# Peptides against a protein of PDB entry 5B16, part 18

Target 1, 136 residues: chain A of PDB entry 5B16
Amino acid sequence: TPSRINHNERLEFLGDAVVEFLTSVHLYYLFPSLEEGGLATYRTAIVQNQHLAMLAKKLELDRFMLYAHGPDLCRESDLRHAMANCFEALIGAVYLEGSLEEAKQLFGRLLFNDPDLREVWLNYPLHPLQLQEPNT
Target 2, 136 residues: chain A of PDB entry 5B16 as posed
Amino acid sequence: TPSRINHNERLEFLGDAVVEFLTSVHLYYLFPSLEEGGLATYRTAIVQNQHLAMLAKKLELDRFMLYAHGPDLCRESDLRHAMANCFQALIGAVYLEGSLEEAKQLFGRLLFNDPDLREVWLNYPLHPLQLQEPNT

## One batch from the design tools (peptide; made by RFdiffusion4, then SolubleMPNN)

Design b1_p11_2_s4 (from b1_p11_2, 8 letters changed)
Fold by OpenDDE base, seed 4:
Structure b1_p11_2_s4 (fold): chain B 136 residues (1-136), chain A 11 residues (1-11)
Amino acid sequence: as target 1 above (136 residues)
Amino acid sequence: SLLDYLESLVA
């Protein structure tokens, strides 16, 4: 059995892919006329550590990280990176134990404080194949 | 708007 750290790293690996995928799909549908370069730029901005750390803060992961790993997090930059990684692991766990839809909903709720923007983001349908036969 | 928000995230 892998260590807790190894397991968390594996979940992070999975979560990174899920976040990347969901971001890509929604951007693709939301902006049908946007060129690849623009799509890639927005995707990078959404999934970068600084942004994911902000999303993590909404779940109070900062308090969790300081409680669990305080001695290793002396700098704000270290905390941001750790929070981003933990956020990815959380999304990975939600996908693994729940569904892609649940991961989508959680991620979407955190992306936007504005309920109107959130609704626009979340209500864009996934590809029909994923709707009929969802992953997980 | 959504675009404005996304643009604000671009470093």
Scores: peptide ipSAE 0.578, ipTM 0.936, DockQ to the pose 0.786
Fold by OpenDDE base, seed 2:
Structure b1_p11_2_s4 (fold): chain B 136 residues (1-136), chain A 11 residues (1-11)
Amino acid sequence: as target 1 above (136 residues)
Amino acid sequence: SLLDYLESLVA
């Protein structure tokens, strides 16, 4: 059986793909006239370590990381990277044990503090295949 | 707006 470290890294791998996919789908539908370059630019901004770390702070992952790995995270950039990875692992776990819909809801709730923007993001029409996704 | 928010992330 894989170690806990390996398991977390695998969850991160999965979560990275889920975050990337959800971001891509929402941007694609929300901005139908935006060219590929623009879509890619906004996606990069949403999924970059700096932004994901900010989302992670909303879950107090910074406190968790400092408690568990403080000596290894003395640099701000190291903490940011670790928080982003942990956030991805969390999304991966939610997808793995729940569903893509649950991952979408969690990610969307954290993306926006403004409830109006959150509702626009979460309730915008998405890919039809998501409705056909089996329960995880 | 949502667009304004996204633009702020790019900046």
Scores: peptide ipSAE 0.560, ipTM 0.932, DockQ to the pose 0.871
Fold by OpenDDE base, seed 3:
Structure b1_p11_2_s4 (fold): chain B 136 residues (1-136), chain A 11 residues (1-11)
Amino acid sequence: as target 1 above (136 residues)
Amino acid sequence: SLLDYLESLVA
């Protein structure tokens, strides 16, 4: 329904910001000697549609998309874009109904299949002022 | 390493 579409688009909007923020913060602290250009490059790589679509596939969102919107997804790029958007909406929903921490945990778990890398990403010390979560 | 992984995403 149109209302559902609008709702998902709003969640996507929120999720996009959350993913961007989490990525930025982690990169910033994990790589203190990396210049802005490098930080930006890695951020782009992490949040690009192709990558987010891969994360979405881990949640089998591809099956969902094909089921619900298959006829509208004629090209691989369209599916990729839709999956990325759906992933953002999911993160947005997790943040909205849960917390930034929960969004962080979910995102981190999906980012890395390697548990060691996951641990580094999720548990690297952040600035004390960033430990306070905003109200959800 | 984490950096290697990230670089692979850029490539």
Scores: peptide ipSAE 0.564, ipTM 0.933, DockQ to the pose 0.867
Fold by OpenDDE base, seed 5:
Structure b1_p11_2_s4 (fold): chain B 136 residues (1-136), chain A 11 residues (1-11)
Amino acid sequence: as target 1 above (136 residues)
Amino acid sequence: SLLDYLESLVA
């Protein structure tokens, strides 16, 4: 039986894939004329540690990290990296215990404070029979 | 727009 640490790392591994996948799929459908390089650039921006840490802060994971791992977090970069990893583990757990749809909803909700942008993001991807031009 | 928002993340 794996330790709690190993389990968290496994969840992070899973969550990393889920975040990467959701981001990739949504960008692909939202911007059909954007080249691969552009898609990759936006994906990197969304899934980079700085951004994921920002999303983690919305869930107050920073407070949790300082409480549980304070002695290990001496630098801002260490905290950011730890928060990003914790966020990935959380998404992994949501996917594992719930569904990809639930992970998508949580991720999308955190990505955008603007409800209009959130709805645009969450409505993609669409089935080919439901395709429509993006309005933002 | 969504694109503007994403560009802001890249910057």
Scores: peptide ipSAE 0.553, ipTM 0.928, DockQ to the pose 0.893

Design b1_p11_3_s1 (from b1_p11_3, 6 letters changed)
Fold by OpenDDE base, seed 2:
Structure b1_p11_3_s1 (fold): chain B 136 residues (1-136), chain A 11 residues (1-11)
Amino acid sequence: as target 1 above (136 residues)
Amino acid sequence: KLLEFLESLVS
């Protein structure tokens, strides 16, 4: 049985891929005339630690991190990195226990404070993924 | 608009 820490790191690993995938798909469909370099630039901006940390703050994960791990997060850059990792782990957990659609909805709700922009982002279809769990 | 939002993230 993996440790609690290992489990969180595994969720982070999964969540990182989910966040990058969702971002890539939405950018690809929303901007059909944008070249690869532009798509990559916007993707990097969306998934960078600084931005994901801001999204994590909307869930008050900063309060959690400071309460549980304050002594290890004395530097702002360390807190930002930890917040981004925690956000990725959360998205990974939502995907794992729920669905890609649920992860998409959560990510989209946090990305935009403006409901109109949120609606534009979320209305673009994602590639459906249904992975069947092996029978016990 | 959405493009302006994305540009703000890049800056």
Scores: peptide ipSAE 0.606, ipTM 0.943, DockQ to the pose 0.857
Fold by OpenDDE base, seed 3:
Structure b1_p11_3_s1 (fold): chain B 136 residues (1-136), chain A 11 residues (1-11)
Amino acid sequence: as target 1 above (136 residues)
Amino acid sequence: KLLEFLESLVS
């Protein structure tokens, strides 16, 4: 039986792919004239540890991490890295136990504090086939 | 303002 840490690492692995996929799809459709280099730059910025850690803070994961792992997180950079990984694990869990749509909604809600930007991100027209849930 | 938001994330 794998440890709980191993379970979280597996969820992080899955969540990393989900966050990457959702980000890629939305950027692709929202910016049809942007070249690959620009798309890749913005994707990297969205999914980088320091940004995901900011999203994690909105869920108060910082307080959780300090409570559970405080002695191991004495540096700010260590906390950011751990929070980003925990955020990915959470997204992975939402996808696994729920759906890609639920992961999309949660991610979008956290990405934007501005409701207008959130609306554009979440509801911009996508290819119909990409709206189907994958078989898991 | 979406592009502006994204640009703010680039570091």
Scores: peptide ipSAE 0.608, ipTM 0.944, DockQ to the pose 0.837
Fold by OpenDDE base, seed 4:
Structure b1_p11_3_s1 (fold): chain B 136 residues (1-136), chain A 11 residues (1-11)
Amino acid sequence: as target 1 above (136 residues)
Amino acid sequence: KLLEFLESLVS
């Protein structure tokens, strides 16, 4: 199957939606008694550029960005935004060329350094009929 | 622990 990867900005657009969706779904099921305000707050915290940039650093995207676009990224904030965008594009590409499950696995693996928390996040049933008490 | 992790991201 030939690659269907599109322009980076389009991938970023797609990846942003995927990250948003995955975050929303997992928070919704992991915290069934948490009010909307709390869900929204945690979602924002997870998907904000500052956090995504930290996840991007785990993939050494900072080194990649400085190599490819260093002259344009002289400010820390500029680099952070660029890294977050690139991270979204990567997630978008994984979803596009792979699957939502693969995007979920990659995102979850990067979200948590703690393997116990990672397992809770990645393997928690995402259906009401299969829900169990989560580890918090 | 998961909730604590999330709270750490808010600040």
Scores: peptide ipSAE 0.612, ipTM 0.943, DockQ to the pose 0.903; fails the geometry check
Fold by OpenDDE base, seed 5:
Structure b1_p11_3_s1 (fold): chain B 136 residues (1-136), chain A 11 residues (1-11)
Amino acid sequence: as target 1 above (136 residues)
Amino acid sequence: KLLEFLESLVS
């Protein structure tokens, strides 16, 4: 049986792919005239550690991290990296135990404070394969 | 507004 740390790292690995995929699909459909370079730039901005850490802060993961790992996370860059990793692990767990749709909903809710933007983001279709298998 | 939001993340 893998250790708790190993399990979290594996979930992070999975969550990284899920976040990358969801971001890519939504950007692709939302901006049909945007060139690859623009799509890639926006994707990078969304999934970079600094941004994911901000999303993690909405879940108060910063307080959790400082309580559990304070001495090892005294630098802001270390805290951001750890929070981003934990966020990815959370998304991975939601996908694994739930569905891609549930991961999509959680990610979308955290991405946008503006309800109008959130609705636009979440209402665009996912990849055709996901439409065929909505619970995957 | 969505583009504006995304541009703010890049900046």
Scores: peptide ipSAE 0.610, ipTM 0.945, DockQ to the pose 0.898

Design b1_p11_3_s2 (from b1_p11_3, 4 letters changed)
Fold by OpenDDE base, seed 5:
Structure b1_p11_3_s2 (fold): chain B 136 residues (1-136), chain A 11 residues (1-11)
Amino acid sequence: as target 1 above (136 residues)
Amino acid sequence: KLEEYLDKLVA
């Protein structure tokens, strides 16, 4: 049986993929005229450690992190990285125990405080050509 | 870049 640390790292691995996937799908369909470079730039901005750490703070994960791992977090950058990893592990756990849809909903709730923007995240309009594509 | 994304999103 893996240690708790190994389990968290595995969840982080899974969560990283889920966050990347959800973000990629969102950007791809929402911005059909945006080139790959632009899509990649926005994806990086959304899923970078600084942003994920900010989302993690909305869940007050910083309190738990400082309690459990305070001595290991001597720099702000270390805390940010740990918070981002913790957020990914959480998303991974939600996907594993729940579903991709539940992970999408949680991510959207944290990404946007505006309910209209949350709706766009969950139910965005598709370009006519995208509607004709299979496996959408 | 995040701000740019958000601005583009609401436009």
Scores: peptide ipSAE 0.351, ipTM 0.881, DockQ to the pose 0.153
Fold by OpenDDE base, seed 4:
Structure b1_p11_3_s2 (fold): chain B 136 residues (1-136), chain A 11 residues (1-11)
Amino acid sequence: as target 1 above (136 residues)
Amino acid sequence: KLEEYLDKLVA
């Protein structure tokens, strides 16, 4: 049985892929005329540590991290990185023990505070045979 | 609106 730390790192590994995948798929279908470079730019912005840390803060993971690892996270950049990793691990766990759909829902709910944007993101048909123009 | 939001994330 792996250590707790090893398990978290494994979940982070999985979660990173899930976040990357979900982001890629949604961007691909939401922006059918956007070139690869633009898609990649948006993806990078969504999955970068700064942004994931903001999402993590909505779940109060900052308080969790400071409680568990406070002395090691005295720098904002360190905390941000740790929060992003923890967020990925959480998404990984949701996917692992739940489903991709549940991971999608959680991620989407956190991505947007605006309910209209959230609805577009979460409910957009993600299949070529169901393509439609985005409502934003 | 979505594109505008994402543009802000990029900036």
Scores: peptide ipSAE 0.604, ipTM 0.941, DockQ to the pose 0.918
Fold by OpenDDE base, seed 3:
Structure b1_p11_3_s2 (fold): chain B 136 residues (1-136), chain A 11 residues (1-11)
Amino acid sequence: as target 1 above (136 residues)
Amino acid sequence: KLEEYLDKLVA
């Protein structure tokens, strides 16, 4: 039986893929004339540990991490890395026990504080078949 | 603007 730590790492593995996929799909449709290099640059910026850690902070995961792993997170970079991993695990759990749509909604809500940007991101038309890909 | 926001993330 895997330890709780191993279980979280498995969820992180899944969540990493979900975050990557959702980000890629949205960027692809929102920027139809942007070349691959530009798309990749935006994706990297969105999914990098520093950014995901900022999203995690909105969920107060920083408080959780300091409580649970304080002695191991004395460095700011260590905290960011741990928070990013925890965020991915959370998204993985939402997808696993909920749906891709639920993961999409949660991720989108956290990405943007500006309601106009959030609206554009979440409600821009996406191809239904692409949204179904993770189900296979 | 979404693009402007993303550009800030890249920077």
Scores: peptide ipSAE 0.620, ipTM 0.946, DockQ to the pose 0.899
Fold by OpenDDE base, seed 1:
Structure b1_p11_3_s2 (fold): chain B 136 residues (1-136), chain A 11 residues (1-11)
Amino acid sequence: as target 1 above (136 residues)
Amino acid sequence: KLEEYLDKLVA
């Protein structure tokens, strides 16, 4: 329905910001000596559609997309974009109904298959003060 | 380790 589509688009909008924010914060603290250009490069790589689509595959969103929109997603690029959007919407929903921490945990778990890397990403010391969450 | 992973992701 149109209402559901609009809701997903809004969630995607929110999720995009959350993914961007979480990525930025983690990179900032994990790489204290890395210049802005380097930080931006890593961020771009992490949040680009191609990568987010790979994360989405871990949640089997590809199967969902093909089931729901198969005929409209005949091109790989279209599927990739749709999966990335869906992933962002998911993160947005987790943030909206849960918390930034929950979104952080989910995102971090999906980012790395290697448990050691995951541990570093999720548990590296950040700012002593808790990240402030926008009013929801 | 993490940096190496990210470098690969950038490439």
Scores: peptide ipSAE 0.590, ipTM 0.939, DockQ to the pose 0.905

Design b1_p11_3_s3 (from b1_p11_3, 5 letters changed)
Fold by OpenDDE base, seed 3:
Structure b1_p11_3_s3 (fold): chain B 136 residues (1-136), chain A 11 residues (1-11)
Amino acid sequence: as target 1 above (136 residues)
Amino acid sequence: KLLEFLDQLVA
């Protein structure tokens, strides 16, 4: 039986892929004239630990992490890294127990405080088959 | 502006 830590690491693994995929799809459709280098740059910025940690803070994961792992998180960079990983695990769990659409909605809501930007990100026309969950 | 937002993340 895997430990709870192992479960979180597995969810993080899945969540990393989901965040990467959702980010890639949205950037691809929102910026049809942007070259690959630009797309990659923006994707990196969105999914980097520093940014994901900021999203995690909106869910008050910082308080949780300090409570549960305080002795191991003496540096700001360590806390940021741990929060980013925890955020990915959360997205992984939402996808696993819910759907890709639910993961998309949660991620989009957290990405933007500005409702206009959120609307553009979440509702810009995308290819339906690209967002379809696998049958297995 | 979405691009402005993204540029801020890159910086």
Scores: peptide ipSAE 0.616, ipTM 0.945, DockQ to the pose 0.883
Fold by OpenDDE base, seed 4:
Structure b1_p11_3_s3 (fold): chain B 136 residues (1-136), chain A 11 residues (1-11)
Amino acid sequence: as target 1 above (136 residues)
Amino acid sequence: KLLEFLDQLVA
């Protein structure tokens, strides 16, 4: 069994991919006429550490991080980066222990405080090939 | 509104 740190890093690795994938798919469907550059720009904005840290704060991960690692997180940028990583690990864990759908729902719920925007984001159908992919 | 939301993230 890997150390907790290694396991967390592995979950982060997985979660990063899940967040990237979900973001890409939803943007692709939401904006069928948007050029690749625009899609990439929005994706970057959604998955960047600063934004993910804001999402993490909604789950009070900042309190968790300060409790567990406070002495190592003196800088705001350090805390932001750590929170983003922890958020990715959480998404990875949700995917691993639950499903892609559960990860999608959690991510979408956190992305949007506006329920109308949330519904637009979450209600796009999956590409047919995604139905063939493992959901856990 | 969604585009506006995303534009704010880019800014």
Scores: peptide ipSAE 0.626, ipTM 0.948, DockQ to the pose 0.890
Fold by OpenDDE base, seed 2:
Structure b1_p11_3_s3 (fold): chain B 136 residues (1-136), chain A 11 residues (1-11)
Amino acid sequence: as target 1 above (136 residues)
Amino acid sequence: KLLEFLDQLVA
């Protein structure tokens, strides 16, 4: 049985890919005339640790991190990195236990405080992935 | 609008 730490790191690994994928797909469809460099710039801005930490703060993950790991998070940059990782792990868990659609909805809800912007973002199509789980 | 929002995120 893997340790909880290893499990969280694995979820983070998965969540990082999910966040990057969702961001890429939405940007690609929302801005069909934007060149690759522009798409990459916006993606970087959305998925950078500073921004993901802000999204994590909306879920009060900062309070959780300080409660559970305060002594190891004396620097703001350390807290930011840890919160971003935790956010990725959360998205990974939502994808793993739920679906890509559920991960999309959660990410979109947190990404925008403005309901109108949220609706625009979420209404653009994603490539559905239906992975079949083994029966054993 | 959305583009303005994204521009604000660009560091």
Scores: peptide ipSAE 0.615, ipTM 0.945, DockQ to the pose 0.825
Fold by OpenDDE base, seed 5:
Structure b1_p11_3_s3 (fold): chain B 136 residues (1-136), chain A 11 residues (1-11)
Amino acid sequence: as target 1 above (136 residues)
Amino acid sequence: KLLEFLDQLVA
């Protein structure tokens, strides 16, 4: 049985890919006229540690991290990095234990406070293979 | 509005 740390790192590895994939797919279909550079720029902004840490804060992971790892997270940059990693691990766990659809829903809910934007992001038509995923 | 949101993230 792997250690807790090892397990979290593995989940983070998986979650990083899931977040990257979901972001890429949604941007690709939502903005068909946007060039690769623009798509890449928006993707980077969405998945960068600073932004993921903000999403993690919505789940109050900051309080959890400071309580559990306070001595090692004295710097704001260290906390942001740790929160981003924890967020990725969470998404990885949701995907692993649940489904890509559940990961998508959670990610989308956190991405947008505006319900109209959330609806557009989550309900925009995706490729047929992605629509079939929940049943695989 | 979505583009506006994303532009703010990039800024």
Scores: peptide ipSAE 0.621, ipTM 0.946, DockQ to the pose 0.906

Design b1_p11_3_s4 (from b1_p11_3, 5 letters changed)
Fold by OpenDDE base, seed 5:
Structure b1_p11_3_s4 (fold): chain B 136 residues (1-136), chain A 11 residues (1-11)
Amino acid sequence: as target 1 above (136 residues)
Amino acid sequence: KLLEFLESLVE
């Protein structure tokens, strides 16, 4: 049986892929005339540690991390990296134990405080493979 | 508004 740390790292690995995929799909459909460079720029901005840490802060993971690992997170940059990793692990867990749709919904809810923008983001068409495997 | 949001993340 893997340690808790190993399990979390594995979930992070999976969650990183899920976040990357969801972001890519939504950007692709939302901006059909945007060049690859622009798509890549926006994707990087969405999935970078700084932004994911901000999303994690909405879940108050910062309070949890400081409580559990305060001595190891004395630097603000270290806290951001840890929070981003935890966010990825959370998305990975939601995907693994729930579905890609649930991961999509959670990610979308956190991405936007504006409900109108959230609706636009979430209502664009999914990739055909996602439609074929809604519970995966 | 969505583009403005995304641009704000890049900055």
Scores: peptide ipSAE 0.610, ipTM 0.941, DockQ to the pose 0.894
Fold by OpenDDE base, seed 4:
Structure b1_p11_3_s4 (fold): chain B 136 residues (1-136), chain A 11 residues (1-11)
Amino acid sequence: as target 1 above (136 residues)
Amino acid sequence: KLLEFLESLVE
């Protein structure tokens, strides 16, 4: 049985892939005319530590991290990185023990404070045969 | 608006 730390790292690994995948799929279908460079740029922006840390803060993971690992997270950059990792682990766990759909819902809910944008992101048909235009 | 949101993340 892996240690608790090892398990978290494994979940982080999985969660990183899930976040990357969900982001890629949504961007691809929401912006059919956007070139690869733009898609890649926006994907990077969504999944970067700074942004994921902001999402993590919405779940009060910052308080959790400071409580559990405070002495090691005295720098903002360290805290941000740790929060991003923890967020990925959470998404990984949701996918593992729930479903991709549940991970999608959680991620989308946190991505947008604007309910209109959230709805577009979450409810857009993600299939090439389902031709609809997003409300952007 | 969605594109604008994404652009804000890049900046």
Scores: peptide ipSAE 0.616, ipTM 0.940, DockQ to the pose 0.905; fails the geometry check
Fold by OpenDDE base, seed 3:
Structure b1_p11_3_s4 (fold): chain B 136 residues (1-136), chain A 11 residues (1-11)
Amino acid sequence: as target 1 above (136 residues)
Amino acid sequence: KLLEFLESLVE
């Protein structure tokens, strides 16, 4: 039987893919004339540990992490890494037990404090086939 | 602006 830690790592694995996918799809359609290098740059910026940690802070995961793992998170970089991983695990869990759409909505809500930008990100027309969830 | 926001993340 996997430990709780192992379970979280598995969710992180799944969440990493979901975040990467959602980011890629939205960037692809929002910027149809942007070259691959630009798309990759923005994707990296969105999914990097520093940024995901900021999103995690919006969910107060910093308080959780310090409470649960404080002794192991003395360095700021360690905290960022742990928070990013925890955020990915959360997204993975939302996808696993909910849907890709729910993961999309949560991710989009956290990405933008500006409601106008959020609206553009979440509601920009995407290819209909990409709106379908993969079969498990 | 969305692009401006994204650029801020790259910095």
Scores: peptide ipSAE 0.608, ipTM 0.940, DockQ to the pose 0.879
Fold by OpenDDE base, seed 2:
Structure b1_p11_3_s4 (fold): chain B 136 residues (1-136), chain A 11 residues (1-11)
Amino acid sequence: as target 1 above (136 residues)
Amino acid sequence: KLLEFLESLVE
């Protein structure tokens, strides 16, 4: 049986790919005239640790981190990194146990506080692979 | 606007 640490790191690995994929797909469809450089810039901004940590805070992962790992997270930068990783692991778990659609919905709900922007983001077409059963 | 939101993340 794998260790809890290994399991979480594996979920993080998967979640990182899912977050990047979803971000890429939505940007691609939402901005058909935006060149690759622009797409890459916005993707980087969305998936950077600082931003993902902010999304994680909406789920109160900071409370969890401080409760469980407070002594190891003395620096705010360390906390941000850990929260970002935890967020990726969560998305990975949602994809693994649920579906890409569920991961998309969760990610989209957290990305935007503005419901109008959220609707625009979520209602754009996604990659055809979303219509397929996830590899679980 | 969505573009404005994204630009704010780059800042």
Scores: peptide ipSAE 0.602, ipTM 0.939, DockQ to the pose 0.886

